Peptides against a protein of PDB entry 5K2M. Designs and how they scored, part 200

Target 1, 273 residues: chain A of PDB entry 5K2M
Amino acid sequence: MRIGITYTVLRREEMAIKERAGEFGEVVMLHEDDLLFPGNYDLDVVIIRNVSHFKALYTARLFESEGIPTVNSSRLIFEAGDKLFATLRLAGKVPVPEWKAALSEGGALRVPDSLGYPLVSKPVFGSWGRLLAKVNDRDSLEAVLEHRKWMKNPLYGIHYFQEFVEKPGRDIRSYVIGGEFVGAIYRYSNHWITNTARGGKAEPCSDPEVEELSVKAWEAFGEGALAIDIFESEKGLLVNEVNPNMEFKNAARVTGADMAGKLVEYAVEVAKT

## One batch from the design tools (peptide; made by RFdiffusion4, then SolubleMPNN)

Design b2_p29_2_s1 (from b2_p29_2, 14 letters changed)
Fold by OpenDDE base, seed 2:
Structure b2_p29_2_s1 (fold): chain B 273 residues (1-273), chain A 29 residues (1-29)
Amino acid sequence: as target 1 above (273 residues)
Amino acid sequence: MLSLDEYVEKELPKLIEELKKRVAELLAA
């Protein structure tokens, strides 16, 4: 078994994946600078760990074109890594925050007519709360839309909004790999954007309802490894978003779950199919 | 090879100081 691991930066996650993969076969670390396509890669499976959503997506698709399966697949990265496309999948299976999408400024200005204020403006791509805005009023909405006009990437012209969900000073991050619930954590923050990468406290989450909901959210996509963001709301648990390029160092540390091992085991299973 | 966290903690500050020095040299020329 030859296991490729593509990466941009060697994080704790990539180190853990490398270490665990070594127990199952030969490991080939592939930095972005090492990748040229078409290529003659002698690999049974590739674990995709590129930091950029788009680089991950294209890397996965390029390996698949050479007949090499990837974890995650390009299909999953595409559907789960776009917040709007992920919402479309999730909304059919699990409770999600109320949302609207608009393809123009004129359309976006009508979003409050249905969702009211406050809103959360999200780009369809991006991580770590980048370019998230709490939109409390018309003036703030106009400002966000004006700024989007001057952003170079055309995807910033896709306007995605959610209702603002009041949280109890935390959210939930769960992990599902190959349909198996692996673990979950609470992420604490005094800010409405909860992110452990910005120094937030993490604690284990042991809740059967979270486990069930997480598996159902994964089933909306039906493959791969996903991190799932869940809100505790007055309406109950809501699945906010999923991430096909999951960070798990804090979750693994806090829960003791072998997330890297589970990811590698799943990749080995994929290689055998 | 350093992890991202180790790089940010140990190496990035050195790089920033080097860049500041180089910019100062360019401005003095």
Scores: peptide ipSAE 0.000, ipTM 0.276, DockQ to the pose 0.017
Fold by OpenDDE base, seed 3:
Structure b2_p29_2_s1 (fold): chain B 273 residues (1-273), chain A 29 residues (1-29)
Amino acid sequence: as target 1 above (273 residues)
Amino acid sequence: MLSLDEYVEKELPKLIEELKKRVAELLAA
């Protein structure tokens, strides 16, 4: 078994994946600078750990074009890594925050007629809470839309909105790999954007309802390794988003779950299919 | 999450060593 691991930065996650992959076969670390296509890669599977969503997507597709399966697949990265496409999958299977999408400024200005205020404006791509805006009124909405006009990427012209969900100072991040629930954590934050990268405390989450909901959310996509962000709301649990390029160092530390091992095991299964 | 101090102590040295190794490999190729 020859296992490739593509990466941008050797983080704790990539180090753990490398270590566990070594138990199953030969490990080939592939930094982004090492990737040229078409290439003659002698690999049975590639674990995709590129930081950029688009770099991950294209890397996966390029390996697949050479007959090498990837974890995650380019299909999953595409469907799960876009907030709107992910919502389309999730909405038919699990509870999600109320949402609207608009393809023009004129359409976006009508979104409050359905969702009311406050709203959350999200770009369909990107990570770490970049360009998330809490929109409290019409003036704020107009300002967000005006700024979007001057952004270079056409995808910023795809307007995605959610209702603002009041959270109890925390959210839940769960992990499902190959359809198996691996673990979950509470992420505490004093800010409405819960990002563990901003110094939030993490604690284990042991809730059967979270486990069941997480598996159902994964089933909306039907493959791969996903981190799932869940809100605790007055309406119950809501699946906010999924991430096909999981960070799990904090969750692994807090829960003791072998997330790197589970990811490698799944990659080995994919290689054998 | 690791504090800045924990990151500097535990993670940053590993990254530096990996970078050194990679540079050495590239120069030897």
Scores: peptide ipSAE 0.000, ipTM 0.224, DockQ to the pose 0.015
Fold by OpenDDE base, seed 1:
Structure b2_p29_2_s1 (fold): chain B 273 residues (1-273), chain A 29 residues (1-29)
Amino acid sequence: as target 1 above (273 residues)
Amino acid sequence: MLSLDEYVEKELPKLIEELKKRVAELLAA
């Protein structure tokens, strides 16, 4: 078994994945600078750990074009890594925050007619709450739309909105790999944007409803390794988004779950199919 | 995704240096 691991930065996650992969076979670390396609890669599977969503997506597709399966697959990275596409998958299977998408400024200005205020404006791509805006009124909406108009990437012209969900000062991040629930954490924040990367406290989450919902959310995609963000709302649990390029160092530390091992085990399974 | 800490440590310095370079170029023009 030859296991490739693509990466941008050797983080704690990549180190853990490398270590666990070594128990199953030969490990080939592939920094982004090492990647050239087409190539003659002798690998049974590649674990995709590129930081950039787009680099991860293209790397996965390039290996797949050479007959090498990837974890995650380019399909999953594409479907899960775009907030709108992920919402389309999730909405048919699990409760999600109310959402609207508009393809023009004129359309976006009508979103409050359906969702009311406050709204959350999200880019369809991006991480760490970048360019998330709480839109409380018409003036704020116009400001967000004006700024989007001058952004160079055409994907910023895809206007994605959610209802603002009142959270109990925390959200939930769960992990499902190969259809198996691996673990979950509470992420605490005094800010409406909850992110552990911004200094939030993490605690273990042991809730059977979270486990069940997380598996159902994963089933909306039907493959791979996903981190799942869940809100506790007045309406119950809502699946906010999924991440096909999961960070798990904090979750692994807090829960004691072997997330790196589970990821490698799944990759080995994929290699054998 | 880089953690915020990792971004601050590894990527932000590069961005700052690029911005310094651009500012210097603008001042020299």
Scores: peptide ipSAE 0.000, ipTM 0.299, DockQ to the pose 0.024; fails the geometry check
Fold by OpenDDE base, seed 5:
Structure b2_p29_2_s1 (fold): chain B 273 residues (1-273), chain A 29 residues (1-29)
Amino acid sequence: as target 1 above (273 residues)
Amino acid sequence: MLSLDEYVEKELPKLIEELKKRVAELLAA
């Protein structure tokens, strides 16, 4: 078996995936600079680890066009990697925070009529809590909308809002690969954004409700490897978002779960189908 | 090739300082 691994930056995750993939066959590391299409790639499967959502999406689709399956698939990357599209999938299967989307400034200004204040403005794409804004009032909303007008990418004109969820100083990140729950962590922060990439601490999460909810969230998409962000709220557990190109270094370290191995095993299964 | 962690520790601070310098120069012009 020949396993490709596409990447932008060699992170601990990519190193772990490479190491585990070597146990199943020949590993071909493919930096973004190495990729030209159409090409003659002799690969049975490709694990997509490009940092950019769009680079990952297009890379996956390009390999698929050559008959090579990818983990994750371009479909999954597309649907899970967009916060709005992910919400649409999740909302039909699991509890999610209240949300609203608007396609104009005029529409966005009416969002508080439904969600109230405070609310959270999110771009539909992006990671590590970038461009998240807690909007406490009308003046703040107007400011966020004004700033979005000056952003070059037209996707910033897609206005996605979520209710502000009061969290107990932490959130949950779980991992589901091929429909199997692999593990979960608590991410602690004194800031309303709890992402460990912003200095949060991680601890193991062992909760059967989290496990069940995580699997259900994965089932909304029905394939691949997903990190799932879950909020603890007064309403119970809420699935906030999913990530089809997850970081798992902290989770693997804290839980001891072989996330890289599980990902490779799943990729090998995909290659055989 | 540097790992992401190595890049963040060794190279990213240099890049940030260079970018700050460039921005300052642009603001002073």
Scores: peptide ipSAE 0.005, ipTM 0.315, DockQ to the pose 0.023

Design b2_p29_2_s2 (from b2_p29_2, 15 letters changed)
Fold by OpenDDE base, seed 3:
Structure b2_p29_2_s2 (fold): chain B 273 residues (1-273), chain A 29 residues (1-29)
Amino acid sequence: as target 1 above (273 residues)
Amino acid sequence: MLSLDEYIEKELPKLIEKVIEEVRKLLAE
């Protein structure tokens, strides 16, 4: 078994994946600077750990074009990594925050007619809460839309909105790999955007409802390794988003779950399929 | 040059569909 690992930065996650992959076969570390296509890669599977969503997507697709399966697949990275497409998958299987999408400024200006205020504006791509805006009124909405017009990437013209969900100073991040629930954490923050990468503490989450919901959310996609962000709302648990390029160093530390090992085991399974 | 809205409406959806279809074909082999 020859396992490739693509990466941008050697983080704790990539080090853990490398270590665990070494137990299953030969490991080939592939920095972004090492990747040229078409190439003659002697690999049975590639674990995609590129930081950029688009670089991860294209890297996966390029290996697949060489007949080498990837974890995650380019299909999963595409559908799960786009907030709108992820919502389309999730909405048919699990509770999600109320949402609207518009393809024009005129359409976006009508979103409050259905969602009301406050609402959350999200780009369909991006991570770590970048370009998230809590929109409290019409003036704020107009400002967000005006700024979007001047952004270079055409995907910023896709206007995705959610209802604002009041959270109890935390959210839940769970991990499902190959359909198996691996673990979950509470992420604490005093800000409405909860992210442990921004200095929030993490604690173990042991809730059978979270486990069940997480598996159902994964089943909406039906493959791969996903981090799942869940809100505790007045309406119950809501699946906010999923991440096909999951960070798990804090979750692994807090829960003791072997997330890197589970990811490698799944990659080995994919290689044998 | 296409406006932002025109690109989103006319070109971007076609690109997305093509990419998804290609991936599906590869996974079915």
Scores: peptide ipSAE 0.016, ipTM 0.348, DockQ to the pose 0.055
Fold by OpenDDE base, seed 2:
Structure b2_p29_2_s2 (fold): chain B 273 residues (1-273), chain A 29 residues (1-29)
Amino acid sequence: as target 1 above (273 residues)
Amino acid sequence: MLSLDEYIEKELPKLIEKVIEEVRKLLAE
């Protein structure tokens, strides 16, 4: 078994994946600077750990074009990594926050007529809560839309909105790999954006409802390894988003779950199919 | 090799400071 691991930065996750992959076969670390296509890669499977969503997506697709399966697949990275496309998948299977999408400023200005205020404006791509805006009123909406006009990437012209969900000072991040629930954590923050990468406290989450909902959310996509962000709301649990390029350092530490091992085991299974 | 967190905490601030200093020098000319 020859396992490739693509990466941008060697994080604790990539180090753990490398270590566990070494138990199953030969490990080939592939920095972004090492990747040229078309290539002659002698690999049975590639674990995609590029930091950039788009670089991860294209890397996966390029390996697949050479007959090498990837974890995650380019399909999953594409569908789960776009917040709008992920919402389309999730909305048919699990409870999600109310949402609207608009393709113009004129359309976006009508979103409050359906969802009311406050709203959350999200780019369809991006990580770590970047460019999230709580939109409390018309003036704030106009300001967000004006700023989007000056952004160079045309994807910023795709306007995605959710209802603002009042959270109990925390959210839930769960992990499902190959359809198996691996673990979940509470992420505490005094800010409405809960991101442990910004110094938030994490605690284990042991809730059967979270486990069941997480598996159902994964089933909306039907493959791969996903981190799932869940809100505790007055309406019950809501699946906010999924991440096909998950960070799990804090979750692994807090829960003791072997997330890197589970990811590698799944990659080995994919290589055999 | 630095982790992403270590890079953000230790190296990125230094890079930003260097860029700011270069811009200041250019504006002083």
Scores: peptide ipSAE 0.000, ipTM 0.297, DockQ to the pose 0.020
Fold by OpenDDE base, seed 4:
Structure b2_p29_2_s2 (fold): chain B 273 residues (1-273), chain A 29 residues (1-29)
Amino acid sequence: as target 1 above (273 residues)
Amino acid sequence: MLSLDEYIEKELPKLIEKVIEEVRKLLAE
């Protein structure tokens, strides 16, 4: 078996995936600079680890066009990597924060009529809490909308809002690969944006309710490897978002779960289908 | 599971319609 791994930066995750993939066959590391399409790639499966959402999406689609399956698939990257599309998929299956979408400034100005204040403005794409805004009042909403008008990418004109969820100083990140729950962590932060990349502490999360909810969230998409962000709210557990290009170094370290191994095993299964 | 092309052709239009419906709800409130 020949396993490709596409990447932008050789992170701890990519190193772990490479190491585990070597146990199953020949590993072909493919930096973004090595990729040219169309090409005659001799690979049975490609694990997509490009940092950019769009680069990951297009890379996956390009390999698929050559008959090579990818983990994750371009479909999953597309649907799960867009916060609005992910919410649409999740909302019918699991509890999610209350949300509204608007396609115009005029529509966006009406969002507080439904969600109230404070609310959270999110771009439909982006990672690590970039361009998230806690909107506390009308003035702040108008400011966010004004700034969006001057952004070059038209996707910033898609207005996605959530209710502001009060969290107990932490959130949950779980991992589901091929429909199997692999593990979960608590991510602690004093900031309303919880992200371990910003220096937050991680601890193991062992909660059957989290496990069940995580699997259900994965089932909303029905394939691939997903990191799932869950809020502990007064209303119970809420699935906030999913990530089709998971970072797991902290989760693997804290839980001892073989995230890289599970990902590779799933990729090998995909290659055999 | 659906290919990206199948998703764009079959599922994405439904998602767009759903978003439009949410906007309509907002305008009606």
Scores: peptide ipSAE 0.028, ipTM 0.517, DockQ to the pose 0.091; fails the geometry check
Fold by OpenDDE base, seed 1:
Structure b2_p29_2_s2 (fold): chain B 273 residues (1-273), chain A 29 residues (1-29)
Amino acid sequence: as target 1 above (273 residues)
Amino acid sequence: MLSLDEYIEKELPKLIEKVIEEVRKLLAE
């Protein structure tokens, strides 16, 4: 078994994945700067750990074009890594925050007519709560839309909005790999944006409802390794987003779950399929 | 052949823009 691992930065997660992959076969670390295609790679599977969503997506697709399966697949990275496409998958299977999408400024200005205020404006791509805006009124909406016009990436022209969900000072991040629930954590923050990467505290989450919902959310995509962000709302649990390029160092530390091992085991299974 | 980074920087945005525009047209019909 030859396992590739693509990466931009050798983080704790990539080190853990490398270590566990070594138990199953030969590990080939592939820094982003070393990736050239076509490359005629001699690999049975590639674990995709590129930091950039699009670099991860295209790296996965390029390996797949050479007949090498990836974890995650380019399909999963594409659909799960885009908040709008992820919502489209999730909305048919699990409760999600109310949402609207608009492809123009004019359309976006009408979103409050349907969802009311407050809204949350999200880019369809991005991590760590970047470019999230709580939109409380018309003036704020106009400001967000004006700023989006000056952003270079055309994906910022895709306007994705959710209802603002009142949270109990925390949210939940769960992990599902190959359809198996691996673990979950509470992420605490005094800010409406909760993220451990922004200094939030993490605690283990042991809730059967979270486990069940997380598996159902994963089933909306039907493959791969996903981190799942869940809100505790007055309406019950809501699946906010998923991440096909998950960070898990905090969750692994807090829960003791072998997330790196589970990811490698799944990659080995994919290689054998 | 473009590097992956160059492709993402130079070609991918154009492709995305074309797709977005096509979707807009379809929704306007």
Scores: peptide ipSAE 0.021, ipTM 0.505, DockQ to the pose 0.414

Design b2_p29_3_s1 (from b2_p29_3, 14 letters changed)
Fold by OpenDDE base, seed 1:
Order: structure tokens, then sequence, then C-alpha cells
Structure b2_p29_3_s1 (fold): chain B 273 residues (1-273), chain A 29 residues (1-29)
């Protein structure tokens, strides 16, 4: 078994994945600078750990073009890594925050007619709460839309909005790999953005409802390794988003779950199919 | 497991070394 691992930065997650992969076969670490295609790579599977969503997506697709399966697949990275596309998958299977999408400024200005205020503006791509805005009124909406006009990436012209969900000072991040629930954490913050990468405290989450919902959320995609962000709302649990390029250092530390091991085991299974 | 302990140690070391840093994913793609 030859396991490739693509990466941008050798984080604790990548080190853990590398170490665990070594138990199953030969590990080939592939920094982004090492990647050229076509490359005639001799690998049974590639674990995609590029930091950039788009680099991860293209890397996965490029390996797939050479007949090498990836974890995650380019399909999963594409659909799960885009918040709007992920919402489209999730909304048919699990409760999600109310959402609207608009393809123009004029359309976006009408979103409050449906969702009201406050609402949350999100880019369709990006992590760690980047470019999230709580939009409390018309003036704030106009400001967000004005700023979007000057953003270089055309994907910023895709306007995705959610209802603002009042959270109890925390949210939940769960992990599902190959359809198996691996673990979950609470992320605590006094800020409405609770991501641990932004300084949120993590604690173990042991809730059967979270486990069940997480598996159902994963089933909306049907493959791969996903981190799942869940809100505790007055309406019950809501699946906010998923991440096909998960960070798990805090979750692994807090829960003791073998996130890296489960990921590698799944990759080995994928290699054998 | 021994593996989990090793991973935890790696994580703890990283967190200790980088506690003063904020993870920056860099600019948009």
Amino acid sequence: as target 1 above (273 residues)
Amino acid sequence: SEFLEKVRKIIEEYEAENRHKVFDPGPAD
C-alpha cells in the first residue's frame, strides 16, 4: 500500500495522519511544491490535506485523472466545501438554518424580505469565519454588498445568506468518517462566531442526537471524511455547514478520538475498492 | 492507545509552541 498525503503546511493533523498511515504501508508526503501533473504517480490512494479549498479540489481531481482515488474525492470537496452547494445537499436530509441565495446585488437586497433581520452573510467558500457578517439592518447589508463588488474572486458575487441563529454561547463540531461517527466537541465563545481556530474553547460533546444528526448529514454526501458544524437553536439542532478539509487537533485532544487513524483507515478502504 | 497518546502529545506540543499565534489560513485562493 502506497499512501500519498498532499499538504500545504505540515500541521499537527498532517503529522498524525502521516504517522498513522505508516502503519498501513509506505507514506509519500507531497508538498504543494512537489505536485506536477501529469506526474505518473505510483500511489494507491491520496489523502488531500491542502489548506486551500481550491488547491485541494484541483489536486484531488488531478490525481483522479490518473486513476488514483483521493480522500476526500474532488466531488466531495466541491460539494461540501462550497457552503451553498453543501446547503443544497443538507437541506434535503437534515434541518438547516433558513437560507437564501442571490446572484446579484439587486437580488441580495430583497433577501431580508424573506429572512428578515438579523441575517448572516457568508462567502460560499472559506473557513474560520472569514468574511462572515452579521447583518442587522439595511445599511449593513448595503455595506457588505458594496464591499463584495470590489472583491477579486467572482465567487464573491454569489450571495449566500442565512438566518442568524441565537446560540447558547457555543456550537458543536462533529466528525464523521466513512459514515462512522468519530466524535464531537462543543466550541465555546462569547462571540457569535465560535470557531476554535479563532480562540474558542473546546469540550467533549456526548449527545446521541448529535451523533444521529451528524451521520444523517454525512449521508447527504455519502462519502469521505467530514467535519460537521451544528447549532443548538430554539428550533432544535441545525446543521450549519460541513468541512471536507477538517481540522481536528482540538477535537482529537479533547475527545481522545483517533481522527487521524479513522481517516487513514477510510483511505485504505478507498484504495481497496 | 499508544498511538492516540502519541498524537495527543504532538498536538499538545504544537499548542504550547503556538499558543500566542493565531492560525492564519492565508488569503483567499
Scores: peptide ipSAE 0.012, ipTM 0.378, DockQ to the pose 0.019
Fold by OpenDDE base, seed 4:
Structure b2_p29_3_s1 (fold): chain B 273 residues (1-273), chain A 29 residues (1-29)
Amino acid sequence: as target 1 above (273 residues)
Amino acid sequence: SEFLEKVRKIIEEYEAENRHKVFDPGPAD
């Protein structure tokens, strides 16, 4: 078994994945600078750990074009890594926050007619709560839309909105790999954005309802390794988003779950399929 | 091609925006 691992930066996650992969076969670390296509890669599977969503997506697709399966697949990265596309998958399977998408400023200005205020404006791509805006009123909406017009990336012209979900000072991050629930944590924050990257505390989450919902959310995609963000709301649990390029160092530390091992095991399974 | 240029711009902007993630020493899940 020859396992490739693509990476941008050697984080704790990549080091753990490398270590675990070594138990199954030869490990080939591939920095982004090492990747040229078409190429003659002697690999049975590639674990995609590029930091950039788009680099991860294209890397996966390029290896697939060489007949080498990837974890995650380019399909999964594409669908799960876009908040709108992920919502489209999730909405038919699990409870999600109410959402609207608009393709113009004029359309976006009508979103409150359906969802009311407060709203959350999200880019369709990005992580760590980047460019999330709580939109409390018309003036704030206009400001967000105006700022987006001056952003260079055309994807900022895709306007994705959710209802604002009042959370109990925390959210849930769960992990499902190959359809198996691996673990979950609470992420605490006094800010409405509860991402641990903003200094949130993590604690283990042991809730059967979270486990069940997480698996169902994964089933909306039907493959790969996903981190799943879940909100506790007055309406019950809501699946907010998924991440096909998850960080898990804190979750692994807090829960004791061998997330890296589970990821490698799944990659080995994919290689054998 | 115009297409490739557009794709490059999309990627470059995304990467530029996400550079801070690479250097964030804080807990990030």
Scores: peptide ipSAE 0.014, ipTM 0.408, DockQ to the pose 0.084; fails the geometry check
Fold by OpenDDE base, seed 2:
Structure b2_p29_3_s1 (fold): chain B 273 residues (1-273), chain A 29 residues (1-29)
Amino acid sequence: as target 1 above (273 residues)
Amino acid sequence: SEFLEKVRKIIEEYEAENRHKVFDPGPAD
């Protein structure tokens, strides 16, 4: 078994994946500077750990074009890594926050007519809560829309909104790999954006409802390894978003779950199919 | 609610314990 691991930066996650992959076969670390296509890669599977969503997506697709399966697949990265496309998958299977999408400023200005205020404006791509805006009123909406006009990437012209969900000072991040629930954590923050990458406290989450919902959310996509963000709302549990390029160092530390091992085991299974 | 108050206390305790830590925003993509 020859396992490739693509990466931008060697984080704790990549080091853990490398270590566990070594138990299953030969490990080939592939920095972004090492990736040229088309190429003659002698690999049975590639674990995609590029930091950039787009670099991860294209890397996966390029390996697939060489006949090498990837974890995650380019299909999963595409569908799960775009917040709007992920919502389209999730909405048919699990409870999600109310949402609207608009393709113009004129359309976006009508979103409050359906969802009211406050809203959450999200870019369809990005991580760590970047460019999330709580939109409390018309003035704030106009400001967000004005700023979007001057953003370089045309994808910022895709306007994705959710209802603002009042959270109990925390959210839930769960992990599902190959359809199996691996673990979950609470992420605590006084800020409405609860992300452990911004220094939030993490604690283990042991809730059968979270486990069941997480598996159902994964089933909306039907493959791969996903981190799943869940809100505790007045309406019950809501699946906010998924991440096909998950960070798990805090979750692994807090829960003791072998997330790196589970990811590698899944990759080995993918290589055999 | 009592639950929200408990959560707030957990956050406050954590923030007090970790106020000396340097903020790490993580990598840019």
Scores: peptide ipSAE 0.022, ipTM 0.525, DockQ to the pose 0.018; fails the geometry check
Fold by OpenDDE base, seed 5:
Structure b2_p29_3_s1 (fold): chain B 273 residues (1-273), chain A 29 residues (1-29)
Amino acid sequence: as target 1 above (273 residues)
Amino acid sequence: SEFLEKVRKIIEEYEAENRHKVFDPGPAD
């Protein structure tokens, strides 16, 4: 078996994936500079580890066009990596924060009529809490919308909002790979945005309700490897978002779960299908 | 609540231990 691994930066995750993939076959590391299409790639499966959502999406689709399956698939990357599209999948299967989407400034200004204040403005793409805004009032909403007008990327004109969920100073990140729950962590932060990449403490999460909800959230997409962000709220557990380009170094360290091994095992299964 | 107090304590301890650390999530996506 020949396993490709596409990457932008060789992180701890990519090193772990490479190491574990070597146990199953020949590993071919493919930096973004190595990728030209159409190409003649002799690979049974490709693990997509490009940092950019869009580069990951296009890389996956390009390999698929040559008959090489990818983990994750371009479909999954597309649907899970967009916060709005992910919400559309999740909302029918699991509890999610209340949300509203608007396609104009005029529409966005009416969002508080439904969600009230405070609300959270999110770009539909991006990671690590970039460009998240807690909007407490009309003045803040107008400011966010004004700033969006001056942003070059047209996707910033897609206005996605959620209710503000009061969290207990932590959130949950779980991991589901190929439909199997692999593990979960609590992420602690004094900031309303909890993210381990921003220095949040991680602790193991052992909760059967989290496990069940995580699997259900994965089933909304039905394939691949996903990190799932879950909020603890007064309404119970809410699935906030999913990530098809998951980081797992902290979760693997804290839980002892073999995230890289599980990902490679799933990729091998995909290659055989 | 007892739970919130526990969480606050965990956060405060972590922040105290890691004040010197600069966290970089890596390149933008």
Scores: peptide ipSAE 0.033, ipTM 0.544, DockQ to the pose 0.018; fails the geometry check

